# Designs tried in a protein design run: peptides against a protein of PDB entry 2FGR. Part 114

Target 1, 331 residues: chain A of PDB entry 2FGR
Amino acid sequence: SSVTLFGIVDTNVAYVNKDAAGDSRYGLGTSGASTSRLGLRGTEDLGGGLKAGFWLEGEIFGDDGNASGFNFKRRSTVSLSGNFGEVRLGRDLVPTSQKLTSYDLFSATGIGPFMGFRNWAAGQGADDNGIRANNLISYYTPNFGGFNAGFGYAFDEKQTIGTADSVGRYIGGYVAYDNGPLSASLGLAQQKTAVGGLATDRDEITLGASYNFGVAKLSGLLQQTKFKRDIGGDIKTNSYMLGASAPVGGVGEVKLQYALYDQKAIDSKAHQITLGYVHNLSKRTALYGNLAFLKNKDASTLGLQAKGVYAGGVQAGESQTGVQVGIRHAF

## One batch from the design tools (peptide; made by RFdiffusion4, then SolubleMPNN)

Design b2_p15_8_s2 (from b2_p15_8, 6 letters changed)
Fold by OpenDDE base, seed 2:
Structure b2_p15_8_s2 (fold): chain B 331 residues (1-331), chain A 15 residues (1-15)
Amino acid sequence: as target 1 above (331 residues)
Amino acid sequence: LTLTFGPNPSVEVEE
């Protein structure tokens, strides 16, 4: 059997020009280029092409030393794998997020990521962002000539909020084609939650694609998230992303990403543009900088996710500018 | 039991 200790410590100086009061925030933040983490993983060969695995991973907050504690909420799985693919038991990325976030050039972290995987409603479930689930069973196929898929089901375990009796139930999956420079995927998910103490379905459909031209990579996402409420109508958001990345001088990478969040329930749009640069000092250590601009229109109150500094909203219709400059170290 | 140290291969997603 093998056990690997691994992690990332990513810490930055961050600034946003507006908070909910219209004031600037600045300080030391976390996870600007990569989510800071500590993990243990291992495998055991059981013979016949069958392997057992485990994975335990938690988030690290370098700015406060994990003052709220440490847990394995990023992933806590046991697995069997072989020629049939992989079955996972335990909290993990749901299959839809695991695949479709891979098209985000900002790796679903910092002030630049695609924010479509969000609780767009006042969802009362713990994972109403559609990223992870408790009590999850997942299956991932092998890659068959480019074709691959993943499926997941999470048990609600009769979790109740108000009149909702199946909170935390997830069902979802993706189909994908990954071959050479091309990746394309379709993901579908439904999660049971509550809004205002009433049963609500979080439905999600996501399309992703990327192509690596060698000199540059293009990536895109199309997503619809819909919180289906019995009272008050549906809360629907259409999210769009287009990004490009390119290597610079063999040691750097530049990234540019645009996202549009069309929040139908409030008839309001938000526009996000992020420029990022990563400078590799080694295989394990990088410097990075991100510059993001978020324009809210009308009733939109979205904020950039400067984790550890300010991740809240802004006043309706306000624009926010964010900067992160940091160090990422992987071990 | 073999203990190794290595890079994180996991997909990066915020919570």
Scores: peptide ipSAE 0.087, ipTM 0.703, DockQ to the pose 0.091
Fold by OpenDDE base, seed 3:
Structure b2_p15_8_s2 (fold): chain B 331 residues (1-331), chain A 15 residues (1-15)
Amino acid sequence: as target 1 above (331 residues)
Amino acid sequence: LTLTFGPNPSVEVEE
């Protein structure tokens, strides 16, 4: 059997020009290019092409040394894999987020990522962003001629909030085609939650595609989230993303990404534009810089996620500019 | 093969 210790330490200097009070924030932040993490993983060959696996991964906060503690909330799975694919048991990325976030050129991290995977409705469930789930069983197919799929179910374990009695239940999956330069996928998910103590369904549909032209990569996402409430009507958001990346001088990568968040319940849009650069000093160490602009319209209050510095909202209709400059080290 | 964007192994312990 094998066990691998692995991690990323990503720490940055970050700035945002506005917080919820309209004041600037700056300081030392974390996870600007990749989420800082510590993990253990291993595999055992059981013979006949069957393997057992485990994966334990937690987030690292380099700015405060994990002052709130350490856990394995990123992933805590045991698995069986073989010619049939992979079955996982335990907390993980849900299949929909695992696949569809792969089209985000900012890897769902820092101030530049696609923010569509969000709790849009003040959902009271712990994972109402649609990214991870507790009590998850997941299955991933092999790639067959480009075609692949993933499915997941998370048990609610009778978790209650107010009158909601199935909070945390997830069902979802994706179908994809991954062949050479082309990737495309469709994901569907439903999660049970509560809003205002009332049972609410978080429905999600996401379409993603990318094409690698060698000299550049294009990527796109189309997403709809609906928090279906028994009282007060649906909270619907349509999110759109288009991005491009290109290698620079064999040691760097430049990224440009635009996203639009059309928040239907408040008839308000937010526009996000991010420019990023990564400079590889080695296979393990990189310097990076991100510049993001978020324009809220009308009642929109979205904020950039400068983790460790400021990740809150702004005043309605306000724009926010963010900068991150940092070091990523992978071990 | 789900490409987990993970760091390179730092330490491998073979049993």
Scores: peptide ipSAE 0.033, ipTM 0.588, DockQ to the pose 0.063
Fold by OpenDDE base, seed 4:
Structure b2_p15_8_s2 (fold): chain B 331 residues (1-331), chain A 15 residues (1-15)
Amino acid sequence: as target 1 above (331 residues)
Amino acid sequence: LTLTFGPNPSVEVEE
């Protein structure tokens, strides 16, 4: 059997020009290029092509030294794998997020990522962003000539909020084609939650694609989230993303990503544009900078996610500028 | 039991 200790420490100086009061925020933030983490993983060969695995991973907050504690909420799985694929038991990325966030050129973290995987409806469930689930069983197929799929089910374990009795139940999956420079995926998910103490279904459909031209990569996402409420009507958001990345001088990468969040329930749009640069000092250490602009229109109050500094909203119709400059180190 | 140190080798979703 093997056990690997691994991690990333990513810490930055971050600035946003507006918070909910219209004031600037600045300080030391975390996870601007990659989510800071500490993990243990391992495998055991059981013979006959069967392997057991485990994965334990938690987030690191380098700004405060994990003052709120450490846990394995990023991933805490045991698995069996073989020619049939992989079955995972435990908290993990849900199959839809695991696949469809891979098209985000900003690695689903910092001020630049696609923010479509969000709690759009003040959902009261712990994972109403559609990213992870507790009590998850997942299955991932092998890759068959480019075709692959993943499926997941999370038990609600009779978690109740108000009159909602199935909070945290997830069912979802994706189908994908991954071959050479091309990746394309379709994901579907439903999660049970509560809004205002009432049962609510979070339905999600996501289409993603990327193509690597060698000199540049293009990536795109199309997503609809719908919080289906019995009272008050559906809260629907259509999210769109288009990004490009290119290597620079063999040691750098430039990224540009645009996203549009069309928030139907408030008839309001938000536009996000982010320019990022990563400079590799080594295989394990990089410097990075992100510059993001978020333009809210009308009733939109979205904020950039400058983790450790400010991740809240802004005033309705306000624009926010964010900057992160940091160090990423992988060990 | 083999103990190995190193970065996450998989292009994993970083969330």
Scores: peptide ipSAE 0.081, ipTM 0.690, DockQ to the pose 0.118
Fold by OpenDDE base, seed 1:
Structure b2_p15_8_s2 (fold): chain B 331 residues (1-331), chain A 15 residues (1-15)
Amino acid sequence: as target 1 above (331 residues)
Amino acid sequence: LTLTFGPNPSVEVEE
C-alpha cells in the first residue's frame, strides 16, 4: 500500500475597498488562487482490478496557523474502485459541486470564483451552499467514450432544526460528456434544510460547458438555486458565468471571468468581473494576482470572498473592489 | 507503509 502526503500553502496580501460599514479592509489572507490544504491519500490493490482507497484532507489557514484547529472537513473518504467506477463513503464534495465547479476558472476560491454554490436563503444546514455533505455515499462511473456520471446520497440521520426533520439529506448527480477539448455537464441536486426553523428544500440545477481552443479556453455556467420553503415564497437565484483563460509566454496564465447573480426574491442583481494572473516560478510555486469588481444593484449586498481578510457583505447597492497578491506553493 | 511525497492532485474543485 502507498500513502501520499500532499498539500498547498496559499497566502496573499488582500484588500477590499468596502465592508458592511463602507470601510476598507486589508491584511494577510489565504487561498487566493488555490485552497490551502493538507491531505493524506492512498490506495491498495486488492487484485482482479479492485482497489481500496482512502482520502483525508483539511484546510490550512496560513495567516493564523489553524488557530481554530485542523480537521478533515474537505474530504474524509474510504473507497472501492475498479472497472465499475468508484464508490466513496464519507464527507466529500457532493457529485454536483465536484463536477460543475470544474468549469470555474478561478478554482472555486479567492475573490474571483463563481459564487453560485451558495446559501442564498439563510439556510440553517451546515452545508447549505451545496458544496459538500456529511454522511455521503457517492458513485462515479468510468468514462465511456466521453460519457460519465456521478451520483450521491447523504443521510440526514434524523437531524432536526425547528420543525424540519430531515436536515442534511442530499440527493443529486450529474451527467457529463468529456472528450478532448470539449466538456459539458448537467447537474441536479436537492438538499433538505431549514429556514427560520421550517422545512426547506434547496433545489439546484446547473449546466456547465468548456472548450479548449489550445490558445485559449472558454468556460460557462448556468445555475438555478431555489430554496422552497413550506411557508413563504421560494427564494430563487439564477447565476450565470462566462470565463476565458489563456497561457502567457509558457510560464503564466491570464484569466477573465464574469458572473451575474440574479436574486429573484429581492429583485436584485450583482455583477462580478475578475481579472487574474498566475506566474509559475516552478512546477510547485506560483505568484498570482487577482483584481475583482463586484457591483451590487438595488437590495443586493454580496461581498467578494477575501478569505482571512473580509468575506462579509456590503451595503445594499454598493460596489466593492478587491485585490489579492500572493504565493501558492504545492508539495 | 511507503510515505510518498507526491504532486498535488490536479487542482480539482478547491472549495
Scores: peptide ipSAE 0.060, ipTM 0.673, DockQ to the pose 0.099; fails the geometry check

Design b2_p15_8_s3 (from b2_p15_8, 6 letters changed)
Fold by OpenDDE base, seed 2:
Structure b2_p15_8_s3 (fold): chain B 331 residues (1-331), chain A 15 residues (1-15)
Amino acid sequence: as target 1 above (331 residues)
Amino acid sequence: LTFRFGPNPSVEFEE
């Protein structure tokens, strides 16, 4: 059996020009290019093409040394894999987020990522952003000539919030085609949660695609998230993303990504544009810089996610500018 | 050259 220790330490200096009070924030932040993490993983060959596996991964906060503690909330799985694919038991990325976040050129982290995978409705569940789930069973198919799929179910275990009795139940999956320069995926998910103590279904549909032209990569996402409430009407958000990346000088990468968040419940839009650059000093170490602009319209209060510095909202209709400059090291 | 961030640097401990 083999056990692998692995991790990423990503720490940055970050600035945002506005917080909820309209004041600037700056300091040392985390996870600007990749989420900082520490993990253990291993596999055992059981013979006949069957393997057992485990994966334990937690987030690292380099700015405070994990002052709030360390856990394996990123992933804590045991698995069996073989010619049939892989079955995972335990907390993980839900299949929909695992696949569809791969089209985000900012790796679902920092001030530049696609923010569609969000709790849009003040959901009271722990994972109402649709990214991970507790009590998860997942299955991933092999790749068959480019075609692949993933499915997941999370048990609610009768978690009750207010009158909601199935909080945390997840069902979802994706179908995908991954072949050469092309990737395309469709994901569907439903998660049960509570809003205002009332049972609410979080429905999500996401389409993603990317194409690598060699000189540049294009990537896109189309998402609808709908919190179906019995009282007060549905909270619906349509999110769109288009991004491009290109290699620079053999050691660098430039990224540009635009996203639109059409928040139907408040009839308000937010526009995000991010320019990023990564400079690889080695296979394991990179410098990076991100510049992001977020324009809220009308009642929109979205903020850039400068983790460790400021990740809150802004005043309604206000715009925010963010900068991150940091070091990423993988080990 | 898709800089796939190289394999997660793994220190393999053989048990």
Scores: peptide ipSAE 0.011, ipTM 0.472, DockQ to the pose 0.057; fails the geometry check
Fold by OpenDDE base, seed 5:
Structure b2_p15_8_s3 (fold): chain B 331 residues (1-331), chain A 15 residues (1-15)
Amino acid sequence: as target 1 above (331 residues)
Amino acid sequence: LTFRFGPNPSVEFEE
């Protein structure tokens, strides 16, 4: 049996020019290029092509030493895998987020990522961003000539919030084609939650695609998230992303990504543009810099996710500029 | 050479 200890420590100096009061924030932040993590994983060969696996992973906050504690909320799975694919039991990325976030050139981390996987409606569920779920069973197919799929179901276990009695139930999956330079995926998910103590369905549709031209990679996302409320109307957001990355000088990577968040419930748009650079000092250590600009229109109050410094909103219609400069180390 | 962090920065402890 093998056990692997692994992790990433990513810490940065971050700045945002506006918070909710219109004031600047700056300090030491975390997870600017990759989410800082500590994990354990292993596999056991059971013979006949069957393997058992485990994966335990938690987030690390290098700025405060995990002052709020450590947990395995990133992933805590046991699995069986073989020619049939992989079955996982436990908290994990839901299949839709696992696949569709792979098209985000900023890896769903820092001030530059696609922010479509969000709680758009003040949902009261713990995972209303559609990223992870408790009590999850997942199945991932092998890759068959490029075609692959993943499916998941999370039990609500009769979790209640207000009058909602199925909070945390997830059903979803994706189909994908991954062959050579091309990747394309369609994801569908529904999650049960509550808004204002009332049962609400979080429906999500995401289309992703990327193409690697060797000299550059293009990536895109199209997403609709809809919180379907019985009372008060739907809260719908259409999110769009287009990004490009290219290697620079053999040791660097430049990334440019644009996202648009069309928040239908408030008839307001937000525009995000991020320039990122990663300089690899080694296979395990990199320096990085991110520059992000977020323009809110009308009633939009979105903020950049400068984790550890400021991740809140801004005043309605205000623009925010963010900078992160940091070190990423993997072990 | 896109230095993607190799999949296994593993300190494998063989049991």
Scores: peptide ipSAE 0.009, ipTM 0.480, DockQ to the pose 0.060
Fold by OpenDDE base, seed 4:
Structure b2_p15_8_s3 (fold): chain B 331 residues (1-331), chain A 15 residues (1-15)
Amino acid sequence: as target 1 above (331 residues)
Amino acid sequence: LTFRFGPNPSVEFEE
């Protein structure tokens, strides 16, 4: 049996030129290159190719020392694994987000990530961003000649909000092909939630692909999210992402990523472009910088996620520029 | 060093 303590402390100086009032925000932020975390994990060989595992992981906020507390909301799983793959019980990334966020060159954190995995409606469920779920059972296949899949189901446990029942129920999965330089995946998910106290289905379809050319990597995402409401019509967002990364000087990595969020319910688009650089001082320590520009059109109010500094929206039709410069340390 | 590109970059440090 093994038990491993692991973590990442990622802290930055961040700036955004506009908040909801049109004012600049700046300060010390967290998780600009990787989500800061503390975790415990372990495995036990049960013989016959069967292993038991556990994983407990929580987010670290280095700017305030976790003033709001510590929890294992990132992952809290027990698992069995073997030649059949892996079964997980407990809160985790849902299979769709686990796989499809892997195409995000900004690691689903900081001011540069693909923001498609979002609560695009006023969804009242705790995980209406489609990233994680409580009460989750997940299964992941082995890789069979490149082909792999993951499936998940989260129990609602009869959670109700307003007249909505089954809140928090998730069903979803992906199919993928991962072989050599190529990765491609299709994910489908449905989550039960509430909007305005009324039953709403969050439907999600995501296509992702990447190709590593050695000298550079290209990555892309296509996503549609629909909050299907019985009253008021669907809240639909089509999200697109295209990114490139390249190694620089053997110890650096440059990243460029563009995303478009076509918010159909408000007939408004947002454009995000992010330039990032990571400089590895060691295998465990890196310096990084991110520069992001978010252009909202029309009624769009999206904001960059400068965690620890400002992660709110902006005024409708306003643009926001964000900068993060920080240190990432893994242990 | 398997850089798993994902929301949970596990840096597996092989000791």
Scores: peptide ipSAE 0.011, ipTM 0.460, DockQ to the pose 0.052
Fold by OpenDDE base, seed 1:
Order: sequence, then structure tokens, then C-alpha cells
Structure b2_p15_8_s3 (fold): chain B 331 residues (1-331), chain A 15 residues (1-15)
Amino acid sequence: as target 1 above (331 residues)
Amino acid sequence: LTFRFGPNPSVEFEE
């Protein structure tokens, strides 16, 4: 049996020009290019093409040394895999987020990522951002001539919040085509949650696509998230993303990504544009810089996610500028 | 060219 220890330490100096009070914030932040992590994984060949696997992964906070503790909330799975694909048991990325976040050129972290996978409605469930789930069973197919799929179900275990039952139940999946330079995927998910102590369904549909032109890669996302409340109007957000990346000088990568978040419940939009650069010092170590602009209109209060420095909102209709400069090291 | 960050350099412990 083999056990692999792996991780990433990503730490940066970050600045945002506005917080909720209109003041600047700056300091040492984490996870600007990749989420900092520590993990253990392994596989066992059971013969006949069957393998067992495990994966345990937690987030690292390099700025404070994990002062709030360490856990395996990123992933804690046991699996069986073979010609039939892979079955996973345990907390993980839900299939929809696992596939559809792959189109985000900023790796779903830092100040530049697509922020569509969000709790848009003050949902009271722990995973109302649609990224991960507890009590998850997942299945991933092999790739058949480019076609592949993933499915997941998470048990609610009769969890209640207020009058809402079945909190934390997830059902979802994706279908995809991955062949050569082209990737395209459609994801659908529903999660049971609560808003204001009342039962709410979080429905999500996401379309993603990318094409690698060799000299550059283009990537896009279209998403609708809808919190369907039993009492009160729906809280709907349409999110759009378009990004491009290109290699620079053999050791660098430049990235540009735009996103629009149309928050229907407050009739307000937010625009995000991010320029990023990664410079590889080695296969394991990189320097990076991110510059992001977030323009909120009307009642929108979105903030850039400068983890470890400031990840809160801003005043309604205010714009925010963020910068991150950091080191990423993988082991 | 999927810049998959190469396999995380893993310390493999052989049991």
C-alpha cells in the first residue's frame, strides 16, 4: 500500500482599498493562486482492475498557522475505482462544482476567481455555496470517446433548521465532453437548505466550456443559482464568466478574466475583472500577482475574497480594488 | 497543454 503526503503553501501580501466601512485593508493573506492545503492519499490494487483509495485533505492558513485548527473538510473520502469508473464515500467537492470550477482560470481562489458558487441568499446550511457536501456519495464515469459524467447524493440525516427539514440533502451531476482542445460541461444540482428558518431549495444550473488554441486558452461559464423559498420570493442570480490565459516566455502565464453577477432579487449587478500573472521559479515554486477590480452597482455589496486580509462586503454601489503578490510552493 | 500543475510532489511512504 502507498501513502502520499502532499500539499501547497500559498501566502501573499494583499491589499483592498475598501472594506464595509470604506477603509483600506492590507496584510498577509493566504491562497491567492491555489488553495493552501495539506493532504494524505493512497491507493491499493485489489487485483482484477479494482483499486481502493483514500483521500484526506484540509486547508492550511499560513498567516496564522491554522490557529482555528486543522480538519479534513476539503476532502475525506474512501473510494473504489476500476473500469466502471470511481465511487467515493465522504465529504468532497460535489460533482457539479468539481467539474464546473475547472473552467475558472483562477482556480476558484484568491481575488480573481468566478464567485458564482456562492450563498446568495443568506442560506443557513453550511455548504450553501454549492461547493462541497457532507455525507456524500459520488460516482464518476470513465471517459468514453470524450463523454463523461459525474453524479452525487448527500444525505440530510434528518437535519433541521427552524421549520426546515432535510437540510443538507444534495442531488446533482454533470455531463461533459472532453476531447483534445475542447471541454464542455452541463451541471445541475439541488440542495435543501433554510433561509430565515424556512425551507428553501437551492437550485443550480451551470454551463462551462473551454478551448485551447495552443497560444492561448479561452474559458467561459454561465450559471443560474436560485434559492426557492417556501415563503417569499425567489432569490435568483445569473453569473457569467469569460477568461483567457496564455503562456509567457516559457515560464510564465498571464490570465485575464471577467465576470458579471446579475443579482435579480435586488436588481443589481456586479462586474469583476482580474489580471493575473504566475511566474514559475521551478516545477514546485511560483511567484504570482493578481490585480482585481470589482464594481458594484445599485444595491450590490460584493467584495473580493482576499482570504486572510479581508473577504467581507463593501457598501452598496461601491467599487473595490484588490492586489495580491505571493509565493506558491507545492510539496 | 493542460497546465495541470504537475502531480503534487508527494512523499510516498512505502509501507
Scores: peptide ipSAE 0.012, ipTM 0.485, DockQ to the pose 0.058; fails the geometry check

